# Peptides against a protein of PDB entry 3S8F: the designs that were tried, part 250

Target 1, 157 residues: chain A of PDB entry 3S8F
Amino acid sequence: VLTLFVAVPSLMTAFTVAASLEFAGRLRGGRGLFGWIRALPWDNPAFVAPVLGLLGFIPGGAGGIVNASFTLDYVVHNTAWVPGHFHLQVASLVTLTAMGSLYWLLPNLTGKPISDAQRRLGLAVVWLWFLGMMIMAVGLHWAGLLNVPRRAYIAQV
Target 2, 166 residues: chain B of PDB entry 3S8F
Amino acid sequence: DEHKAHKAILAYEKGWLAFSLAMLFVFIALIAYTLATHTAGVIPAGKLERVDPTTVRQEGPWADPAQAVVQTGPNQYTVYVLAFAFGYQPNPIEVPQGAEIVFKITSPDVIHGFHVEGTNINVEVLPGEVSTVRYTFKRPGEYRIICNQYCGLGHQNMFGTIVVKE

## One batch from the design tools (peptide; made by RFdiffusion4, then SolubleMPNN)

Design b2_p24_7_s2 (from b2_p24_7, 12 letters changed)
Fold by OpenDDE base, seed 1:
Structure b2_p24_7_s2 (fold): chain B 157 residues (1-157), chain C 166 residues (1-166), chain A 24 residues (1-24)
Amino acid sequence: as target 1 above (157 residues)
Amino acid sequence: as target 2 above (166 residues)
Amino acid sequence: VEAVLAVYDASVAMLLAMLLDIAR
């Protein structure tokens, strides 16, 4: 149980970011409990990508707590659950943040804005990436709970 | 107004911080609930038992695969298993149905996995350390042992078999 | 750019090698 306190700093950081998003949404005219979400710049892939990464990081973080639990780790250790976890953490948050960074960095470095076509393509890429990652992650976690082994090509269950 | 904006940010941060703490307690509560209601079949880690991986093949209970299955009681057995690159010994492991089996697993070389299909047996095997797992096979038949820890070029082909006899 | 491409090429080559090995 004491190991679970490792989650405190990461949760604090994550929800501080969420607080910043809420503040930004409200500054952009969003009102109400959830109206601030709609007010965020969802037309910008530089924004959408890291936010989708954060969304994927939520279940991944929950999985981290599970993995850190002695008794629950017994169930999930060296099963497909573990790849499901780190794909959410690395291939979702880190990768999407990197994608978002590129959409921000390149226009700033070149001094040229991206075209509307490039913007739309960027949005399609990050959303499709997110969708694919969620499908894969859910599948891996599900398989892990069915005791499908990690690092093995065969499972009869 | 910079001061107003700063105060607003702090208020949001405080709210979300409270939410984060609440979620932490929810997770702890869920773990506690799971432990309270679903602890059946959980095999806790035993006491640390050490062996010399350099001599484990030459002397001791793992040295002779023919003597690996030891009856320790009327319906109790201890099975001394070696996981090595790239297989298990003994192979097959033959045990009676309904008997309590204590697997004592170690490695002479590198870290391996010991995952038995159709069971909850899933442990890592470390050189110099003995992994102990208790299990009772209720159904006769063949159970495949799978290595689920990378151990080299032949890792993907590293399998064993447990034969449960009636 | 060359470094990024090198990492990409290496990763693709590794993946293909693994797939070929699995298919064997």
Scores: peptide ipSAE 0.006, ipTM 0.734, DockQ to the pose 0.015
Fold by OpenDDE base, seed 3:
Structure b2_p24_7_s2 (fold): chain B 157 residues (1-157), chain C 166 residues (1-166), chain A 24 residues (1-24)
Amino acid sequence: as target 1 above (157 residues)
Amino acid sequence: as target 2 above (166 residues)
Amino acid sequence: VEAVLAVYDASVAMLLAMLLDIAR
């Protein structure tokens, strides 16, 4: 339980970000409980990438709480569950944030705006990346719960 | 305008913070429920035991693989296992079906894994510490031991076998 | 986009269900 108190500032941060997104969406004309989501700039890969990262981070964060629990960690420790977890945290959130940052940074550094084709390509990249990561992560978590070992090329199932 | 925006942001933040706290309690409750009701899959460890990894091969219960399996009672055995770079000893580990087996596992060199396929046995093995796992094999056959903690260049080939005899 | 979201939601739901199962 003491370890889980670390989750307090993390959750506060995460949901504050969510609050910021809601506010932004509502400023852009979004209405209702979910209308603000649609109003966000989903046509901009610099926005979409980190948001998808955040979405991937949600189950990863939940898994982090599980991993931080001594008794629950016994079930998942050194199984495929663990790489499933950090692929959500690193390969999704961090990587997608980096990708998104590039879509903002490169135009500013070069002084050249990205073309529409580049924008569309960027969107395709980040969505495909997210989709692939979600599929892989679900598979790894599932395998982990089936006691598939980490760092082994063989498994009982 | 800026003040209006600030006020709006604060309102949303308060809502999401409340949600955050609620979710925290949900997770804590879930963990508490799991602890209260879930007993399967947890293999209790014994008392923390320490050994000298520099002498474990020369003296003590791990020194002779031929004496690694010790009957401690009727249908009860203790097996002293060494995980080393890159294998296990004894190998194979032979135990009878239906017997209560207490594995005492340690390492003379680096950290290894002890993952037994077909079971819920999955522990790290640290030099200087004894990992204790209690298990009863209900089915005869061969159970593969897999090292699931990176231990060097031969890690991927580090396997052992438990043979459960009828 | 909707397809991705659907996969995500289904995946999260499945994971939560599995966790609940472990809790029992």
Scores: peptide ipSAE 0.023, ipTM 0.741, DockQ to the pose 0.053
Fold by OpenDDE base, seed 4:
Structure b2_p24_7_s2 (fold): chain B 157 residues (1-157), chain C 166 residues (1-166), chain A 24 residues (1-24)
Amino acid sequence: as target 1 above (157 residues)
Amino acid sequence: as target 2 above (166 residues)
Amino acid sequence: VEAVLAVYDASVAMLLAMLLDIAR
C-alpha cells in the first residue's frame, strides 16, 4: 500500500506539466477542448521531443502501478513486461527529454541558431525514435503478458 | 494578471487530475478484467520463511534430492527445490498429473529465478528466503525451468525439468 | 499533432486488443 503512494507525487507532477502545456497552448491562441494542442510549437524539436517522451511516459506510468502492485507484479515480474516498462520510462521519456534539451542547449551554448535543415532533421529523428519506441514497447509488453521471460535467450512463446 | 494565470492553471490542474484519475481507473479495470477472466494456475502459498543458506545443503528438507518430493496428502505434494549456480535440484522434478504441488524453493548461493515454461510459475529465489508457490499440472509432459534472474557466467545455461507423470 | 495522436492511439488500441485476447 505504501509503495503505491509513490504514484501520488508522480501524478501531481504530470498534472502540473499537462496544465502548463494547456496554458501555454491557450496563450498561443488555441481554443476549445483540443485547439490548444495545435497551437503548441510543433515545429521545434526542443519542444516536440520531451512532449513525445511524456506521451510514452503515460502508459509507462500505468505499468509502474502494475509493477508496484503485489498481486499484479506476480504476473509480470521478470518477464519482458519489465523491459517494456523501463524502455518507456528511460529510453522514451528520459532519452527524448535529453534530445530535446540538446536542441535547445547547443544553440544557446554556441550562440549559433540551428539551421532549418537541422531543425527538420531533428523533428524527423524524434518522431522516428518515438515511433520505434512505441512499437518496441508494445511488443515487449505483449511478450511479457505471454510469459516471455526476462534475461533469457529462449522462450516457449 | 499573475493571480488570473494562477487561477487558470489551477483549473487546468483540476481538469487534468480528473482525467488522469479516470484513465488510471480505466487501465486498472482493464487489467482486473483480464486477470479475472484468465484462470490463474499459480497461487502464492505460505508466509515469509527464512533458512540458513550456508547449511541448507547439509541438513533439512533440501539436503537430500531423493527426498525432495514429499507427499503431504492423497493428492498433495511438497517439493523442496534448490536453485544454485548453475542448475536446479532435484533435476528432474517428478510429480503426478492433477496433484496439488507446493514448491518450496531456496538458494544456497546467489539470487536465481524459477520460471516454469507452460505455467505462470515465476518467482525470484533469494538465499536465506524460501519462496512458496502452489500449482496443479493439468497436462502430463516435461516442463522446462528457466532462470530469469542473472546469476553469473552460466546463467544462460541454467535449466531444470519438471516431469509430470500420468 | 495528428501523427503523434495516431501513433499513440494505435499503440493503446493494440494494448487493449492484447488484453482482450488474453481475457478471452
Scores: peptide ipSAE 0.028, ipTM 0.731, DockQ to the pose 0.047
Fold by OpenDDE base, seed 2:
Structure b2_p24_7_s2 (fold): chain B 157 residues (1-157), chain C 166 residues (1-166), chain A 24 residues (1-24)
Amino acid sequence: as target 1 above (157 residues)
Amino acid sequence: as target 2 above (166 residues)
Amino acid sequence: VEAVLAVYDASVAMLLAMLLDIAR
């Protein structure tokens, strides 16, 4: 019950963030149904990282609902599904948000802007991180559905 | 400025909410599909039962592995299984093919897993609680029981076997 | 078990109702 109650404000927050991104994109000159997406600052790792984290959070959040569901938990509990879930939550959302935060924080603390080389490297890091996490997460969820156990090195699959 | 921004954001919220609702239904459908395809064959049975983990080895239905498999009716059995550091008792568990098996699993020590490979049987075993799972083995052979809950240094070697006889 | 499932279903229904209410 509590999980489902928490889901409502979480969804509201997610939608608000999305709406804010659309607004920001339109303020930056984006037009049309999707043009605002391209107008967002995709050249800034401090922006890209948390956004990619949010993208990972969508399936992760859905997985949270699954894990909290009594009937669905019978399928996924203690399988590779569970690691797949929190890798999306912790290793994607939280980690990427932290990375993004550092790209903002460090320049402010040091008083020095990041170089163009550092910016490009940062973009590479966050995109590669996201890609790797998505591959791993999809694999873990898939394995979980195939009844691959959690915390075991062997499986008949 | 803030007021203008607020109004602008509100203009998009309904669209995003609609999209989110649509995605919610997609996820629900996927969940339903998963349930329909992956839960067959395992039936939660019985009420939550408690047992004293300090005495479960000495008295009661788990005490004697030779008497762990109890025929409760025609083609029906109850198997009292202990998951312990680091193994299962009885081992092997011998049951007939096609029989309805009710597993009653508990632990005398720490939390363990009871995952039967090749089946959908997968439960955590808590000291002081009895996990109950009903299953019918349709195919004869050996089914390995694995522990999927870390329980100590020997966790990775904690295996059991269910032998299904024709 | 049936009671738990009933609570779950009711909770899901309530969640959906709330979302629909927000969305209108």
Scores: peptide ipSAE 0.000, ipTM 0.682, DockQ to the pose 0.061

Design b2_p24_7_s3 (from b2_p24_7, 14 letters changed)
Fold by OpenDDE base, seed 2:
Structure b2_p24_7_s3 (fold): chain B 157 residues (1-157), chain C 166 residues (1-166), chain A 24 residues (1-24)
Amino acid sequence: as target 1 above (157 residues)
Amino acid sequence: as target 2 above (166 residues)
Amino acid sequence: KDLVLAVYNASVAMLLEMLLDIAR
């Protein structure tokens, strides 16, 4: 009940962030339905990381609603589904947001901008992290739906 | 101009809010679909029953594994199962094929899982509470019970067996 | 670049397979 109560405002908030991104992209010269996306600063890991986190949060958030549903929770509870959900919410959203925050915070605290090499490395790390997390999360959710148990070393499927 | 910027932001927010609402309905639909495709065969019996975990081994329907399987009707059984560190009783659980089985599961010690492989039976078992699951085994054979809630050093070896007889 | 593309394609394929499996 609590999760469902929070779900709608949270979803609205998430897409409000997306609205801000669209506005920013259009201010940066992006035009058309999707041109604003390309205009965003994809060369900055401080931007890319939290955005990728938000993308991972979409299925994770939906999963939260599933987990909070009485009938559906019965299907997924204590299966591999649950770790999949956590890896989206924590290891993707929170972790990537933290990574992105560091790319902003450290230069500001030290007064030294990141080098181009560091920037490029940061982008690689963030994208690879996201990709790995998505693969793992999809696999875990799939396994969970196939009734693979959580916290067990054996499974029939 | 700050005012113009704010107005523009509001316009985008309206669009994305509409999209948000649409996605909400999509998620609800997906949930409904998942429910329809994955809930066959198990009917949760929503009785919140309480027991004393300190006496459940000595008194009551869980006390004697030999009396754990109770016929309640012509083709209906109730099975009183204990999940404990580290196993299940009775073990094996013997039930007939095609019978409606009501599992009443509790724990005398810590929280355990009761996950029956090959079925949709999957519940947590809390000391002091009775978990109730209704299921009908359509196919004879052996079904393994797995603990999917960490319960101690022997958790990984905590297994039971349900034997479905023709 | 080729490796990234391969991983991406494999991931998409896996997702599709999952969806098909759920739809059974």
Scores: peptide ipSAE 0.027, ipTM 0.722, DockQ to the pose 0.039
Fold by OpenDDE base, seed 3:
Structure b2_p24_7_s3 (fold): chain B 157 residues (1-157), chain C 166 residues (1-166), chain A 24 residues (1-24)
Amino acid sequence: as target 1 above (157 residues)
Amino acid sequence: as target 2 above (166 residues)
Amino acid sequence: KDLVLAVYNASVAMLLEMLLDIAR
């Protein structure tokens, strides 16, 4: 039970980030319960990428709690569930954050602003990446629940 | 101004922190629900049992694959299984349908997996420890054992078979 | 656009199927 307390500071941090997003959205003119979301800079891949990463991290974080539970881990351990969790945490959040960072960093390092075409391409890349990761993650988690083994090229199911 | 912005940020943070705590309780509830609905069939692990991996092949109940299946009572068997690089012994494991089988699994070398397809048997096998799994096969046939823990270059080919006889 | 929507819908359907399976 004490192990699960590790999730508390992580959750606090995650929701603090959400608070920052709400504040930013409201500063940009967003109003109401959801209007602040629409006001965020969704036209910037450097912003969209890490935000999509955060969205993927939500179910991943929930899965982290499951994986950390001794009783529940017995069900999912060394099944396709675990790779599903990893793809949400690493291949989604970390990777998308890195991608987003590059979309900001490279223009600054080179001194050349990103073109509109590059911006649109960047948006396409991060959205497609996110979509692919979500599909894959759902599949892996589902397969894991069906007892498909990890690190095996064959399965009964 | 900066002061107003600071106060606003704090208000949002407090709200989201409260939400985070609420979500924590939701997650706990979901865990409880999952346990109640999906763990009823969990195979209980046995008591912590140790074995010397350096001698397990030479002496003791794992030493002779021909003596690996031991009848311990009416419709009760204990099967002493070795998971090694790269296979299982005995192979196949032959057990009767409807019998209560207690698998005692250990490794003489590295960590392996013991995943039996078509069942909820899925345990890691550690050198120096004995994994105990209790299961009753209700359906006759062949059940494949898969190593789901990387154990070396031959990991992908490490399979076993449980044959359940009518 | 249609392809993306189709993939999205399929993904949602799969998610729902998974959730229903968990709920059983």
Scores: peptide ipSAE 0.027, ipTM 0.761, DockQ to the pose 0.041
Fold by OpenDDE base, seed 1:
Structure b2_p24_7_s3 (fold): chain B 157 residues (1-157), chain C 166 residues (1-166), chain A 24 residues (1-24)
Amino acid sequence: as target 1 above (157 residues)
Amino acid sequence: as target 2 above (166 residues)
Amino acid sequence: KDLVLAVYNASVAMLLEMLLDIAR
């Protein structure tokens, strides 16, 4: 249980980012408890991608706490739960952040803005990626709880 | 104004940090609740036990599969299981229904998994170490053992069977 | 549009099934 305090710095970092998002949203005219969210630049794939990654990272982080528990890890270790966790952490946060960075970097390096069509395509890509990752991750975590083993092609459920 | 902006950012940060800490305690509380309300049918037991993987096949309780199941009490058994590339021994493992079974599992070669379908038995098996798992089978039948740790080219075909007799 | 709706519905169904299993 004491190992769970390792999560403190990570949570601090995560919610500091959330604080920055709230501040940015409010600077853009958002008001109230949730109005700042709508005020964020959701039309920019360079913004949307990493934010979606962060959203996926939330349940992944919670899973990390579970995995860090000796007792609870016994339940989930080497089940489909673990790949579910990894896909949230790497294939969601890291990958989407990389995608978002690319959407910023290329226009910046070339000095040419992306077209509206490219922007819309980018938004579609990152949202579809996020959706697919969430479906898969939920499925993997669920399967893990149903005692589906990791690294096996067969299971008795 | 830079100062004003900085102050505002800090205010939001403090609020969210407080929230993050609160959530941490919520998670700890949930773990505590789970432990208080749930009991495991399978528990890792005992102290760290070590063996020599180079001799475990020749000498000791794992050497003879025919002697792997040892009755230690009226309704208690110890089963000495080897996980190896690529299978388990003994295979099948035959145990009585309702008996308390202590599995002593080790490996002569590489790391393997020991995942028993239909149960919560799921441990890694390390060469040089003995994994101890205690379980009571309440239902008769066959339970498949699955290796869930990559152990080589034959990993996907590495299975065993526990036969629980009525 | 139909594909998106189908995926959405499938996802909801899966989630509900999961919750029902957990609640069982």
Scores: peptide ipSAE 0.029, ipTM 0.767, DockQ to the pose 0.034
Fold by OpenDDE base, seed 5:
Parts: structure tokens; sequence; C-alpha cells
Structure b2_p24_7_s3 (fold): chain B 157 residues (1-157), chain C 166 residues (1-166), chain A 24 residues (1-24)
């Protein structure tokens, strides 16, 4: 019940952010149904990181609803599914948001702008992190559906 | 113009709100689909049954491992299982193939898991509560019981075995 | 780039396989 209660504000927030992103993209010259996405500042790791985090949070949020369902939880509870969910929520959204925040915060605190090399490295790190997290999360969710137990080093698959 | 920008933002918000509502219904549909296709593997929660964890080892149906498997009817058995730090009792659990088995599982100490590999049996075992699971083993052989709830230093080595006899 | 692409493709394939498995 509590999870479902939190789900509503979270969805509202997510779609509000999406609306803001669409508006920003269109202001930057993006046109059409998806053109605004291409117009967003994908060259800025401070932008890319939290956006990727949000993308990872979508399946994680859906999974949260599944986990909160009494009937569906019987299938996934205490399986590798649960760590998969956690990694999407914490290691994807929270961590990527933190990474993105650092790309804004550190230059601001030091008064020194990020170099182009640092920017490129940052983009690489963020994208690689996201990719790795998605692979791991998908794998864990899949393993969970195959009845691989949580908190065990062995499994019959 | 700030007003123009505000109006534009509102238009996008309306669109995304509509999308959000649509997605909500999609998620509900997906949940419903999952339930419809996977409910056969769901073990429903049984009636709440309580026991005293401080005496469960000394008296009652869990006290003697040799008496843990009780035939309750033709091709029907009840197995009283203790999950404890760090193992299961009885071990092994011996049951006939094709029989309806009712597992009554409790703990004398801390919370444990009872996950039987190759089956849909996966429950948490709480001290003071009895977990009830019904299952029929169709294939003979050995089924490993895994503790999937952290219960202490020996958690990773906490295993049991169910032996299904022909 | 080739390695990244290979990993990406493998990931997509894994996702598709998972979805197919769920649909069965």
Amino acid sequence: as target 1 above (157 residues)
Amino acid sequence: as target 2 above (166 residues)
Amino acid sequence: KDLVLAVYNASVAMLLEMLLDIAR
C-alpha cells in the first residue's frame, strides 16, 4: 500500500520532468515527436547522467509495483529479481544522479570549468555505467524469474 | 514572453499527463497478464498459525524429527519442518512421489528462508509463526532446500534435502 | 567502438531472449 502510494507522486514527478525536457528540447530547435530528444544537451555529463538514471528508474519503478503486489510478489520474492530492482533504483538512478551532480558541483566549488577531456571522459563513464547497470539488472531480473534465489551462492537453473 | 512559454509548458504537461495515465493502464494490464499466466505457480498464503518458538523444540509436532512426517490420508502427508541456525529438521525429509505434501515450517530462533530448488516452494520462516505450503512432487529424486534469508554467520551453508521416493 | 557495439548487441539479444521466455 505504501509503495503504491509513493508510486503516484513519483510518476507525476517523472512525467513533469519529461514535459520540461520536451519543452527544453523544442526550445533548442527540436521538432516532431522525437526530435526534441536529439536537441537536448547530450554532450554534458551533468545532464546525461541523471537522465540515464531516470530511464533506468522506469523499469525499476514498474518492478516496484510488482514487488508490492501480494500475488506477484510470490513469484519474485527473495529471488535475484529483488537485487535487480535495487540496482535499478539505487545503483542506477541515485548513483547516476550523484555522478551528474558532481559534474556540476565540483566545477562550481572550485571555480574551474571542466575541461573538454574531462567532459568526454565523464560521458564515457556515465554511459558505460548505465550500460553495465542495465546488463546486470536485466540479468538479475531474468535470473529471478528463473527462480534463482537471493542471498545464495548456488542455484539450480 | 513568459506567458507564452508558460502556455507551451502547460500543453506539454497535458500531453505527458495523458501519457502517464495511459502508461498506468498498461502497467495494470501487464500485472494482470502476469497474474493470469503465472498464478499457477503461486503458493497462496495460508491461515495464520502461531506457535511458541521457545517450546517448539521440546514439545509438539516439531519436537521429534522421527515423527515429523505424518500421513494424514491416502497419498497425503504433513511434514513438520524446523528451520534453525543453521539447518533444517528433519534432514533429509523423505516423502513419496505423487503424494500431496503439506509443509508446516517454523523457526525456534531467527527468521530463515525455505526455498526448495526445482519447485515453486519459497517462503520466509518466522519464529512464532507457521508457514504452510502445499506441494506434490511429481519427479523422484533429491531437492535441495536453500535458506534465502540472512540468518547469521552460517547462513551461506544452511542447506537441507528433500528426498522424493518412488 | 566495436567492442561497445558488441556488448550492446549482446545486451539487446539477452533482453529479447528474456522477453521471449516470459511470453512462453
Scores: peptide ipSAE 0.024, ipTM 0.733, DockQ to the pose 0.040

